# Ledger of designs, part 11: peptides against a protein of PDB entry 8YR4

Target 1, 309 residues: chain A of PDB entry 8YR4
Amino acid sequence: PRGSPALQLVVLICLGLMGLERALNVLVPIFYRNIVNLLTEKAPWNSLAWTVTSYVFLKFLQGGGTGSTGFVSNLRTFLWIRVQQFTSRRVELLIFSHLHELSLRWHLGRRTGEVLRIADRGTSSVTGLLSYLVFNVIPTLADIIIGIIYFSMFFNAWFGLIVFLCMSLYLTLTIVVTEWRTKFRRAMNTQENATRARAVDSLLNFETVKYYNAESYEVERYREAIIKYQGLEWKSSASLVLLNQTQNLVIGLGLLAGSLLCAYFVTEQKLQVGDYVLFGTYIIQLYMPLNWFGTYYRMIQTNFIDMEN

## One batch from the design tools (peptide; made by RFdiffusion4, then SolubleMPNN)

Design b1_p8_8_s3 (from b1_p8_8, 6 letters changed)
Fold by OpenDDE base, seed 3:
Structure b1_p8_8_s3 (fold): chain B 309 residues (1-309), chain A 8 residues (1-8)
Amino acid sequence: as target 1 above (309 residues)
Amino acid sequence: PFFDEVEV
């Protein structure tokens, strides 16, 4: 934001908090490893209690779940409200200014309510897109890179390779299957709009339909439109299940390969039991935001196509 | 409407 040094500082603080989230994503598995190792070694209660307390505190800061509702994420989201509002307002004003520069002929050809709805959709799409890119996509990619580096340095190059191959395959399949699904979703949305338009047209012409006793014909025509919609909805939903299952299989294979390799190195006394737990915890933690990646990719792709039109 | 296909 070029006009407010205060908002620039808030953006820098939010970027710093995002960096802290990345550090927490590495530290939480490490502290969990350390707890498992201390429990295995029957370490003194004081050392264990400090490590557990530190882990719980770090876990409170990180949060847990698909949305990472940790203290750091909540603080970032809170501070970002002002930046989002500034960005939204700037986009709204740019769209509004551009609409006023358009010819009278363009305005006379469109209902004012449609123009306003396009402006609101445009603003929401841009603001949403930027939020998803900055807070979900970029951080997830950063966590994957940090994970590959971490496993390559502290375990073995083989672990880094497994994570790299697993995540690369996951992302590639997510993109390819999401692009394939987008065709079914577009067909579904087009048929939904057509079904809705038929219902609205039939209801607006209610007197004419009643005059001709055509109520049964309009109901049957609406039923046929619903059946056609449901056939497309089923394809969309079935394609989503296929995506989720494909993702689950890729992560399952990566987790299997890495867990077997880690277990083998623990049996050879090259790694500790805690390192096995660290690997599993870290892979699951990388997987949690990746479940949303297909949704984000689709939103990005749709919003870019909608901005080019 | 965009949230309906949350990959769970």
Scores: peptide ipSAE 0.026, ipTM 0.704, DockQ to the pose 0.182
Fold by OpenDDE base, seed 4:
Order: C-alpha cells, then structure tokens, then sequence
Structure b1_p8_8_s3 (fold): chain B 309 residues (1-309), chain A 8 residues (1-8)
C-alpha cells in the first residue's frame, strides 16, 4: 500500500508469518516422527517429555495445517484485517470515481440500486480474490512443492514422485470437475433469482391476485419454479459429491501407494517406524487444504467474471 | 448472498 509505512510493515509481518506456517508444516511432522522413534527405542523420559512438549507447542502454533485456526494463522488473519479494509476502501473509491466518469446515458439506463450492487460486488470480488490467492492457493502450492522436495531428499526419490503424481492428478481433476460443475451452479443461481423475483412480484401484486382469486394459480406457478430450482440444486449437490469422492479416491490411492512403500522400507530396516507415521501425517496435512481448492478455484473464477462486468 | 457451501 503506497502512503502508509505502518500497513507496509503489517504486510511484511504477514508474509513472515506465512513463511513461519510453511516451516511449521515441515517441523510438526518431523517432531511427531521423533516422538514415535523415541517411543520405539524406549528413550529416557526427559528426552521424550521435551520432544512431546515441543511438538504440542508447535502444533498449537500450526493448528491442523493450512485452513486450520492455529495461533500463527489467527495472528496473520487479525493483522490482515486493517490491510483488507484499506484495500477494500481504496477499490470502492476507485469504482465510485469511475462511476462518476461514466456517461449520463449509462446512468439513465440503470437504477441506482443496481449500480451500487455492481460496485459492492466488484469491491468484494477484488478483495476476496487477493485474500484467497495470497493466503490459501499460493501457500497450498508451496506446501506441495516443499513436501516433494522434503520427501525426495530425506526418504527416496520414489516418495517424491508418488506425492508429485498424486497432487498433480488431484489438482488437474479438481480444476476439470470444478469447471464442469460451474455450469450447474450458474444455472441454479439463475433459477434461484428467478424464483425469488416471481415470489416478490406475486406479493407486490397481492391486491390484484386477491381481486381475481388467482391465489391457487400463483401458488402453483411458485411450486413449478421451486421444482425446477430443486432439479438444478440436485445437479449442483450431486456434482459436488462426485468432486469430493474423486478427490478422496486420488488421495486414498496416493496414501495407499506411499504407505505400502513406507511399510516395505521399514521391514527392510531402511526407514524407521516414525517415518511411516511422518508420511501419513504429512499427506493428510496436505489433503485438508486441498479439499477447499475446488471452492477457491470457483471463487477465483467467479471473482474474475465479476471484475470483467 | 455467498452461501459458502462449506465443501466438507
């Protein structure tokens, strides 16, 4: 943000906290591995208690991973409120100034309430898009890359390859199925708005409906609109279940392949029992934010369309 | 209204 050194410092602190979250996403599984290995080796209580206490503290800072309400994530979100408000206000003022530069013919053709609704949607779309890109999408992609590098360096190249193939397939299918689903969601939203408009128009014309005893006819038309909406809602919801199930199957196959390979290397004494737990914990930690990736992709796509309008 | 259907 140009003009406020305080908000620039807050942005730098938020970026530093995002870097800390990436470090915690690697450290938490490592400390959990170390606990399992120390338990397996029957290590002295003092070493075990220190490692467990350190793990719990790191887990409090991290939370459940990306998208969880850990202390660092909450602190970042809290500090970002002022930056978001500054950005929102700046975008709103830019939209408002641009609306005043538009021709009188453009203003005469539109209701003031419609113009304000477009301005509010534009402001929310820009601020939402930036927040989702910076705080959800980019960190999730970074955690995947860090994971591939970590497993390739500390386990074996085969583990890095499994994670790479699994996550690449997951992301590709998420995008393709989300794009396919977007048509059903748009149709649902259009029919919802049409159903609501019919209900409002019928209620505004209540006196006329009462005069003609047309209440049964208006109720039947509203029922038909609801049935049509529910048919589109079902397609939207069923397509979501299909997305979630496809995602779950891809992660399940990746987890199966990697877990079997870990178990095999533990039997061959090339890896420790803690390394098996590390792999499973890290994959599940990557999976949790990826469940939201379809939602983020859709919101990004919607926000881009809302910015072009 | 952004009903955030929480994709669970």
Amino acid sequence: as target 1 above (309 residues)
Amino acid sequence: PFFDEVEV
Scores: peptide ipSAE 0.019, ipTM 0.647, DockQ to the pose 0.131
Fold by OpenDDE base, seed 5:
Structure b1_p8_8_s3 (fold): chain B 309 residues (1-309), chain A 8 residues (1-8)
Amino acid sequence: as target 1 above (309 residues)
Amino acid sequence: PFFDEVEV
């Protein structure tokens, strides 16, 4: 934010907290590995208790991944409120100023409530887009890259390759299926708006409907419009289940391949039992944010369309 | 997951 050094410092602190969250995403599985190894070795209680306490503290800071109420994430969200408010207000004032620069003919041709709705949607779309990109998309991509590097360096290069292929396939399928699903969602939203418009027009013409005793006819037309909407809603919902199942299949295959390979290396005494637990935990942790990636992609795409209108 | 309508 230009003009407030305090808000610039808050942005830098939030970026630092995002970096800390990425470090915690690596450290938490490592400490969990160490607990499993110490339990397997029947280590002394003092060493075990210290490692468990450290793990629980790190887990409190991290939370449960994307969408978790971890302390670092909560602190970041809390500090970001003022930055979001500043950005929102600035975008709103820019849109409002631009609307006042538009021709009188443009304003006379539009209802004031429509202009206000366009301004509010424009402001929400810009601020939402920036927040989703910075706090969800970029961190998720960073965690994937960090994961690939970590497994390539500390495990065998084959693990890094499995993670890379699994994540690349997951992202590609998520994008492709989300773009395909967006067509069904647009059709659903268009039919919803048409159904709502028909209901509003029928209610605004209530006197005419009552005069002609056409109440049953209007209800039947509304029922037909709802059935048409529900047919499109079913396609949208079924396409979401297909996306989720496709994602789950890719995860399951990646987890199977990597877990079998890890188990094999544990049997060959090249890895410890804790390393098997680390791999499974870290993979599941990488996949938690990815479950929302299709939603983020759709929100980004919707917000871009709403900015062009 | 299904959370379509988080109006942020």
Scores: peptide ipSAE 0.021, ipTM 0.667, DockQ to the pose 0.143
Fold by OpenDDE base, seed 2:
Structure b1_p8_8_s3 (fold): chain B 309 residues (1-309), chain A 8 residues (1-8)
Amino acid sequence: as target 1 above (309 residues)
Amino acid sequence: PFFDEVEV
């Protein structure tokens, strides 16, 4: 970004975080292998617990293998919001200024085509919702229940309790944070529509703007509307990062508690090394679809409100 | 506008 040394520094930090994410992708499997080796060698509990805790911490930083939900990725995404907004605003203002430089003949010809694109958004939302409920929400809830039953039957009841508490807390926090976040998204969408309407009105009045040489005034007014939009977009995007980080923290705590308990039971010869591998793999597998649950819940809430209107 | 905030 030319002109803001602060944004240039943010870009460099984001590139550094991308490098760290790549390092974590290599370190996490190494630490996981080390746990398996220590379990196989019947290493002392203190060494095992330290290695497990270090692994879970690295896994928390990495984000479960989906790349997008880890602390490092969330921090990168959070910092990148301002860079994206700067770039978006610059492109939007360049397009808008260029549209005001186009000939009167070009503006007079474009009356009909843009209105139709708004109507297609409503119908696609309803059909999408049913598909997300049937193909993603219900299976994900089923997988959680199956997981709780599986761990309660084949492991100790404590594992089933950890999975139950982790998933219940995850779902509850996902709902609560998503409901809170929905307010920011609605405000963003309302301001996006207002910003678009202002741009359309300015372009429809192109002749008047050109007659008064008011192109710079309309560009400045559009810039102010974009800045107001970007303030709301930042709240929406930052609230998403907060949701993802909260979800990552809950899964990280569940993974920590369950992995330590599993490692303890392997040390006591109540479980096998394979059971430790199974637990960690299964929790990560449950986590992947759950990242979308907040999106599904939001889509449900919005589509219900849009159907009530 | 609604679809792009994928919780990815």
Scores: peptide ipSAE 0.022, ipTM 0.680, DockQ to the pose 0.130; fails the geometry check

Design b1_p8_8_s4 (from b1_p8_8, 6 letters changed)
Fold by OpenDDE base, seed 5:
Structure b1_p8_8_s4 (fold): chain B 309 residues (1-309), chain A 8 residues (1-8)
Amino acid sequence: as target 1 above (309 residues)
Amino acid sequence: PFFLEQEV
């Protein structure tokens, strides 16, 4: 936002809050580890109470991940509203000015409602893509990298390798299965549009349908179109379940390998009981935003296609 | 809880 120093400051604050979220994602598991260790050692109540209070405060700031709104995330979202509005308005004005520069022949060939729909889709696609990239995709990748570094430095290098392999496999399978699933979704959307167009055409021609007593015929044709749509919807939904189950399996294998290795090192007194809990907690925290990665990838792809049209 | 990919 080159024209408003106030909005530039808000962007910098939002970036700072994003950095704070990354720090909280590391600190919360550490404090949880410390609580478990203090409980195991039967530490004095005063030390335990302070650590628990600090943990709960940090957890309030962090929230529960992508499905739960923490204080820092809420504050970031609140501050970003004005930046989003500025960006949206700027994109909308750029699209509108570009539409006015197009030839009269281009406008005469299109309905005004179609032009407005193109402008609205274009604005939504650009602003949505930027928001998903900056606030969801980049932070998730950053958390993975931070996780790999953290486990490689503070645990044995084998833990960093397990996290790296697990997350790399997870991301790769998520992309591949999402691309495969996108074909089913496109087929579903095409059939949905065709079914809707048929219903609209039948209703617009209501007098003709009534004149020919073709109501039962039109209802049966609509039923057949719905059944065909539901067959494609089932494939789309089943492919989503397959994606989620594949993701679950990869994370489950990573958790199994890492948890067994951690338990082994705890039995050898190389790690503490709290470190086992930290590993499990941290992997689950990494998994929460990753569940949406397929959705983000699909949204990015859809938005790119909508920008090319 | 495995959050289903919700289109938000």
Scores: peptide ipSAE 0.026, ipTM 0.708, DockQ to the pose 0.547
Fold by OpenDDE base, seed 4:
Structure b1_p8_8_s4 (fold): chain B 309 residues (1-309), chain A 8 residues (1-8)
Amino acid sequence: as target 1 above (309 residues)
Amino acid sequence: PFFLEQEV
């Protein structure tokens, strides 16, 4: 953003916080491993208490659950609000300027409310796309790469290979199934708009419908439109369940293979009990943001299509 | 409304 050095500094701080989140994603499992090992070894309370306190502090910074709601992520999100508002306003002004440059024929063929709705959708799409790419997609890919490197260096190359194969298969299937699902979603949205347009048209013509006693006919036409919509909605929802189940199966197989291998190395005294817990914790931690990857890919794809229109 | 269907 060339317009304000203050916003450039905020962007740099946000990038620094994103780097810190990546470091926390590695450190939190390591500290959890160390706790399990110290408990197994019956280490002195002072060492254990320090490691536990450090872990809880790092976990507070990282957060937990389906979205990193940690202190660092919240601080990043808070600082990004001003950058997002600046970007949104800039895009909105560019779209508005472009709309004024469009031909009179384009404006005469459209209602002012439709033009405004296109502008709002365009602004939201660009700003959303940038936010999802920078804060969700890129960090998730970075965490996968960092994970592969970490497991390859500190465990065995076999663990790095399992993570690589699992995540590559997960991402590939997510993309392929999401692209397949996008067809059903487009058909659903088109039918939703058509059903809504019919309802609006029937209600605008209420006097004519009443004059002809055609209420039963309009209700039946609306019912047929709803049934057609629900048939497309079912395909969209069923395809989502299939995506989620496929993702769950791939992660489950990766977790199984890696956990069995880790358990085997622990039995051979090549790894410690804490290393088993680290592997499982780290895979689950990679899975949490990946569960949203299909949604992010869909949003990116939708936003690109909405920008081409 | 972008219903973010949260893929939970």
Scores: peptide ipSAE 0.027, ipTM 0.669, DockQ to the pose 0.117
Fold by OpenDDE base, seed 1:
Structure b1_p8_8_s4 (fold): chain B 309 residues (1-309), chain A 8 residues (1-8)
Amino acid sequence: as target 1 above (309 residues)
Amino acid sequence: PFFLEQEV
């Protein structure tokens, strides 16, 4: 933000908090590992109690892995409100200035309520896109990369490879299936708008419909339009279930392969029991934000289309 | 609870 050193400092603090979240995402599984190892070794209660208390404190800071419920995430979101308001206001003023520079012919062809709706969509699209990229997409990709590096360095290259292949396949299938679903969603939305327009036109002509006693005919036409819409809605909803099930299957296969390999290395005494728990915990932690990745991809794509209009 | 992709 050019012009406010206070807001620049808030941005730097928010970036620092994002770095802290990445560190917590590594530390929480490590402390959980240490608890399991201390329990296995029958360590003294004082050491165990301190490690458990430290883990719970770190988990309070991290939250539930959805990126929105931890203390650090909530503090970041709170501090970011002023930066978002500054950005939104700047975009809104730029759009408003641009609207005033447009030709009189452009304004005469559009209702004032439509112009305001275009301005609001443009502002929401830019601010939404930036928020999803900076706070959801980039951090999730960073956590995957950090995970691959961590497992490759501290376990074995095979664990890093399993995580890499699993996450790459997950992301690729998420994008491909989401792009496929976008066709069904566009068809559904087009039919919804057409069904709504027919209902509005029938209601605007209610006197004519009443004069010709055509009420039953208009109701039947509306029913046919609804049935056609519901056929497209079913395809959209069924494709979402297919996406979610495909995502679950890919993570399940990655978890299976990595867990079996980890269990084997524990039986050979190359890894500890805590390392098995660490792997499973870390993979589940990576999976939680990835469930929203299809939604983020779709929203980014929609926001780009809304910015071009 | 695995959060399914919610269409907002």
Scores: peptide ipSAE 0.029, ipTM 0.726, DockQ to the pose 0.668
Fold by OpenDDE base, seed 2:
Structure b1_p8_8_s4 (fold): chain B 309 residues (1-309), chain A 8 residues (1-8)
Amino acid sequence: as target 1 above (309 residues)
Amino acid sequence: PFFLEQEV
């Protein structure tokens, strides 16, 4: 970003965090291998517990793999919001200024095409929602129930309880934080529409703007509207990072509790090393689709509200 | 705005 040393520093920090994510992607499998080796060697509980705790901490930093938000990824995303906003604002202002440089004949011809694009977004959202409910939400809930039953029957009632508590807390917090976040999203969307309406009004009045040489004034008003939008966009995006981090924390705690308990039972020869691998793999597998649950819930709420209007 | 609201 030309002109802001602070944003340049943020870009460098984000690049550093991307490097850290790559390091974590290598370290997490190594620590996981070390756990398997320590379990195979029947290592003392203290060494095993430290390695498991370290693994879970690294996994918390990494997240659940491709399509999951770890702490480092969330921090990168959070820091990147301001860089994205700067870039977006710059592009929007360049496009807007260029539109004001275009001929009157170009502005008179374009009235009909933009209204159609708003209507297509509403219908596509409803059909997409039903598909997400049927093909993603219901299967994910089924997988959770199957997981609770499986761990309760084949491991111990304590594992089923950990999965139940973890998933119940995850779902509850996802709903509560998503409902809280919906307020910021609505405010953002309202301001986006107002900012767009202002840009359209300025462009419809292109002749008047050009006649009064008010191009700089209209660009400044548009910049102010974008800054106001970006303030709300930041709240929306930051609330998403908070949601993702809360979800990551809940799964991390569930993974920690369950992995420690599993490791303990392996040391007592009540479970096999393979059971530890199974538990960790299964919890991660449950976590991957759950990252979309708040998006689905939000889409449900948004579409219900859009259908009531 | 739409892309940033993906929980991924």
Scores: peptide ipSAE 0.028, ipTM 0.709, DockQ to the pose 0.157

## One batch from the design tools (peptide; made by RFdiffusion4, then SolubleMPNN)

Design b1_p9_1_s1 (from b1_p9_1, 9 letters changed)
Fold by OpenDDE base, seed 2:
Formats: C-alpha cells, sequence, structure tokens
Structure b1_p9_1_s1 (fold): chain B 309 residues (1-309), chain A 9 residues (1-9)
C-alpha cells in the first residue's frame, strides 16, 4: 500500500503472523508426539502436565486446521481488514475515475446499473483474488513443502517421498477433476439462467397467457426446463462427490502406506510410538486446507476471468 | 488492471 507507512507495517505484521502459522503447523504435531511418548514411558506428572499445557496453548494459537479458527489467523484477519478496505477503496476509485474518462457514446449506449455492476465485479474480483492467493493457496503450498522437508530430514527419506507423491497426486487430480467439473457447472448455470428467463418472460406476458388460456402449456414448458436443469445439476453434484472420493482415496492410500511404514519402523525400534501418531496427525492436518483447494482454484480462475473482462 | 494491481501491493 503506497502512501501509508502504518498500513505497510500492518502488511509486514500479517506476513510475520503467516510465518508463525507455518511454525505452529510443525510444532503442534511435535508436541503431540512428545505427549504420546511421555505417556508410553509413564513419565512424571509434572513433565506430562507441562507438555500438555504447552500443546493446548500452541493448539489455541493454531486453531482447528480450518485456517479461520486459530488465534493467530483471527489476529491476522483482524489486522488485514484495514489493508483490504484501503485496497478495495483504491480499486473502486481507479475504476470510477476510468469510467468518467470514457466517451459520452459509451455511457449513452449502456444502462448505469450495468456499469456499476461491472465496477463492483472488478473490485470484488481483484480483492478476492489477492486474498485467496496470499492467505489460502500460498500458505497451503508452503505447508506441503515444509512437510516434505520435515519428513525427509527427521524421518527416513521414504516418508518424504510418500508425502511428496501423495500431495503431488492430490493437487494434480484436484486441478484436473475441477477443470473437468467446470464444464458441468457452466452447463448447469446456463440452463438455470435460461429457465429463470422463461419464467420471467411468461410472467411479464401474463395477460397474453391468460387471454390464450395457455397456463397449462407454460407450466409444462417450465417443468421440462426444470427436468433439464436437474439432469445437469445431478451431473454437477455427482462430479463433486467424485472429486471428494478421489481426494479421500489419495489421502487414504498415502496414510495407509506411511502408517504401515511407521508401524514397521516402530516394531524395529527405529521410531517411537509417538512418531506413528505424529505422521497420522500431520497428514490429516495437511489434508484440512487441501480439501478447500479445488474451491480456491475455481474462485481464483473465476476472479481472473472477471478481471480480464 | 494487472499493472495497477502491482502498484497496490
Amino acid sequence: as target 1 above (309 residues)
Amino acid sequence: FIEEWKKLL
């Protein structure tokens, strides 16, 4: 944000808080491992109580893995409100000034409500794209990379490979299936708009429909349009279930392979019982933001297209 | 818009 050193400082603090969230994502599973090991060893109550208290405090800072529930994420979101308002206002003023520079012929050929709707879409698309990239996509990719490095350095290289293959396959399939689903969603939305347009046209011509006693005909045409819409809606919804099941299968296979390998190394006394629990908890923690990745990718793609228009 | 967006960062 050029022109406000206070807002620049807030951006730097928000970036620092994002770095802290990445550190918490590594520390929380480590402290949970340590609790399991201390419980297994029947360690003194004072050591266990301190480790549990520290874990609960770190978990309060991190939150439930949904990105919005942790104290650090909430503090970041709170501080970012002023930056977002500044950015939104600046984009709105730039769009508005540009609209006033356009020729009188351009304004006379368009409804003022359509022009305002274009301005509002432009502003929302710019601010939305930035927020999704900076706060959802980049952090999720960073957490995956940090996870691969962590498992490669502190576990055997085979664990890093399993996480790499699992996450790479998950991301690739999420993109490919989301792009495939976009066709069904576009077809559904087009048919929904056509069905709504027919209902509006029938209601605007209500007097004519009554004059010709054509109410039954208009109702039947509307039923046919609904059935056609529901056929496309089913394809869209079924494709979402297929995406979710594909994602669950990839995570399930990665969790199975890594958990079996962890269990094997625990039986060989190369790893502790807590390391098995760490692997499972860390994979589940990586999965939580990834479940939304297809939604973020779609929103980014939509916002990018809406900014180009 | 992309060039102005780089000025907003």
Scores: peptide ipSAE 0.016, ipTM 0.536, DockQ to the pose 0.014
Fold by OpenDDE base, seed 1:
Structure b1_p9_1_s1 (fold): chain B 309 residues (1-309), chain A 9 residues (1-9)
Amino acid sequence: as target 1 above (309 residues)
Amino acid sequence: FIEEWKKLL
């Protein structure tokens, strides 16, 4: 952010906290591995209790689940409020100044409420796109790359290859199926807008409809428009279930292949029991953000279209 | 827009 050294420092702190979240995503599975190994070796209680306490503290910092509500993520979100407000206000002022530079002919052809709704959509699309890229897409891609490097260096190269193939196939199928779904969603949204416009026009002309006793005819036309909408909605919703099931199948096959290989290396005494638990825990941690990747890709694509309008 | 975003950073 040009013009405030305080906000530039807050952005640098937020980037440092994002780097710390990536380090925690590697450290939490490692400490959980160490607990399982210490339990297997029947290690002294003092060493076990220290490792468990350290793991729980790292897990408190990391958080877990969809939208990790860990201490580091909450601190990042809190610090980012001021940066988001500064960015939103700058985009709103740029859009508002541009609207005042537009010709009187452009303003006479549009309703003031439509112009304000386009400005609000433009601001939300720009600020939303930045937030999704910086806080969801880039971190998820970084965690995949760090995972491939970690498994290639500290495990056999075959584990790094399984994670690479699984995540590459997952991302490719997510993009291709999401682009295919976008056609059904656009058709659904166009039919929703047409159905809503027909309902508004029928209600605005209520006196004319009543004069001709055409109420039953307008209701039947609205019913036909709803049935046509629901046929497109079903295709959109069914395509989402197909995406989720395809994603679940790819992760399930990657987890199966890697878990069988890890179990084999543990039986050969090349890996410890804790390494099996680390692999399963780390793959589940990668999967949690990836389940939302299709939603982020769709939001990014929508925000680009809303910025062109 | 990308050049204006580079000015917003």
Scores: peptide ipSAE 0.018, ipTM 0.524, DockQ to the pose 0.015; fails the geometry check
Fold by OpenDDE base, seed 3:
Structure b1_p9_1_s1 (fold): chain B 309 residues (1-309), chain A 9 residues (1-9)
Amino acid sequence: as target 1 above (309 residues)
Amino acid sequence: FIEEWKKLL
């Protein structure tokens, strides 16, 4: 944010906290591995208790995934409120200034409530897009890259390749299937708006409908519109289930391939039992934000379209 | 928009 060194410092702190979250995403599985190894070796209670306490503390800082926000994520979100408010206010003022520069003919041709709704959508789309990119998409991509590097360096190049292929296939299929399903969602939303508009029109013309005793006819027309909507809703929902199932299959295959390879290297005494647990926990940890990636991609695409309008 | 984002940052 140009013009406020305090908010620039808050942005830098938020970026530092995002870097710390990426480090925690690597460290938490490592400490969990170390616990499993210490348990396997029957290590002394003091070493085990220290490692468990450290793991629980790191897990408190990280959080448990989607829905349990860690302390670092909560602190980042708290600090970001001021940046979001500054950005929102600046976008709102730019839109408002631009609206005042527009011709009287433009204002007379539009309802004030529609103009305000467009302005609010524009502001929400900009701030939403920024938040989804910075806090969900970029961090998830960074965690994948860090994961590939970590597995390639500390396990074997084969593990890095499995994670790379799995995540690349997952992201590609997520994009392709999300684009494919967007047509069903657009058709659903168009029919929802048409169904709602018909209901509003029938209710606004209540006197005319009553004068012609046409209540049964308007109800039947509304029923037909609902059935048509539900047919499109079903296609949208079924396409979402197909996306989720496709994603689950890709992750399942990656987890299977990597787990079998890890188990084999443990039998060859090249890896420890804790390394098997680390692989499984790390892949599941990468999967948690990725399950929402198709939702984030769609929100980003919608916000771009809403900003072009 | 990327330039306006760089101005908002």
Scores: peptide ipSAE 0.017, ipTM 0.519, DockQ to the pose 0.015; fails the geometry check
Fold by OpenDDE base, seed 4:
Structure b1_p9_1_s1 (fold): chain B 309 residues (1-309), chain A 9 residues (1-9)
Amino acid sequence: as target 1 above (309 residues)
Amino acid sequence: FIEEWKKLL
């Protein structure tokens, strides 16, 4: 943000808080591991109580992981409101000034309500793109990389490989299925707009419809448009369920392979019982933001297309 | 838009 050193400082604080969220995402599973190990070893109550209190405090700071309402995430979201408002206002003023620089011939050829709707889409697209990229996509990719490094260094190269293969397959399938699904969503949105336009045109011509006693005919035409919309909506919704199920299968297979390997290493006394719990908790924590990754990817693509128009 | 977006960062 050029021209406000205060907002630049807020952006730096938000980036620092994002770094803290990444650290918490590693520390929370580690402290949970340590609790399980201390319970297994029948450690002194004072050591256990300190570790549990520290875990609960770290868990309060983290919340449920990326995309949850932890204290650090809430503080980041609160601080970002001022940056978002500055960015929105700046984009709105740039679009509005650009619209006033356009020729009278351009304005006479367009409905004012359509121009305003394009402006509102443009502002929402720029502000949404930045927020989804910085707060959802980049953090999720960072947590995956940190996870691969962590499991490769502190467990074994096999665990890092399982996480790498699982997450690479997950991301690839998420992109491919999301791109395929985007066709159904575009068709649905086009039919939704056509159905809405038909309803508006029928209501604007209310006197003509009454004069011809054509109410039943307009209702039937509207019913046919709704049925066509619902057929496309079903394809869009069913494709989302297919995406979610495909994602669930990939994570389930990765969790199965890694959990069996971890259980085997615990039986060989190479790992502790707490390490099994750490693996499961960390994979579930990576899964939570990844479940929304297809939605974020689609929103980013839509926002880029809406910025080019 | 992309150049103005880079100035907003």
Scores: peptide ipSAE 0.016, ipTM 0.537, DockQ to the pose 0.015

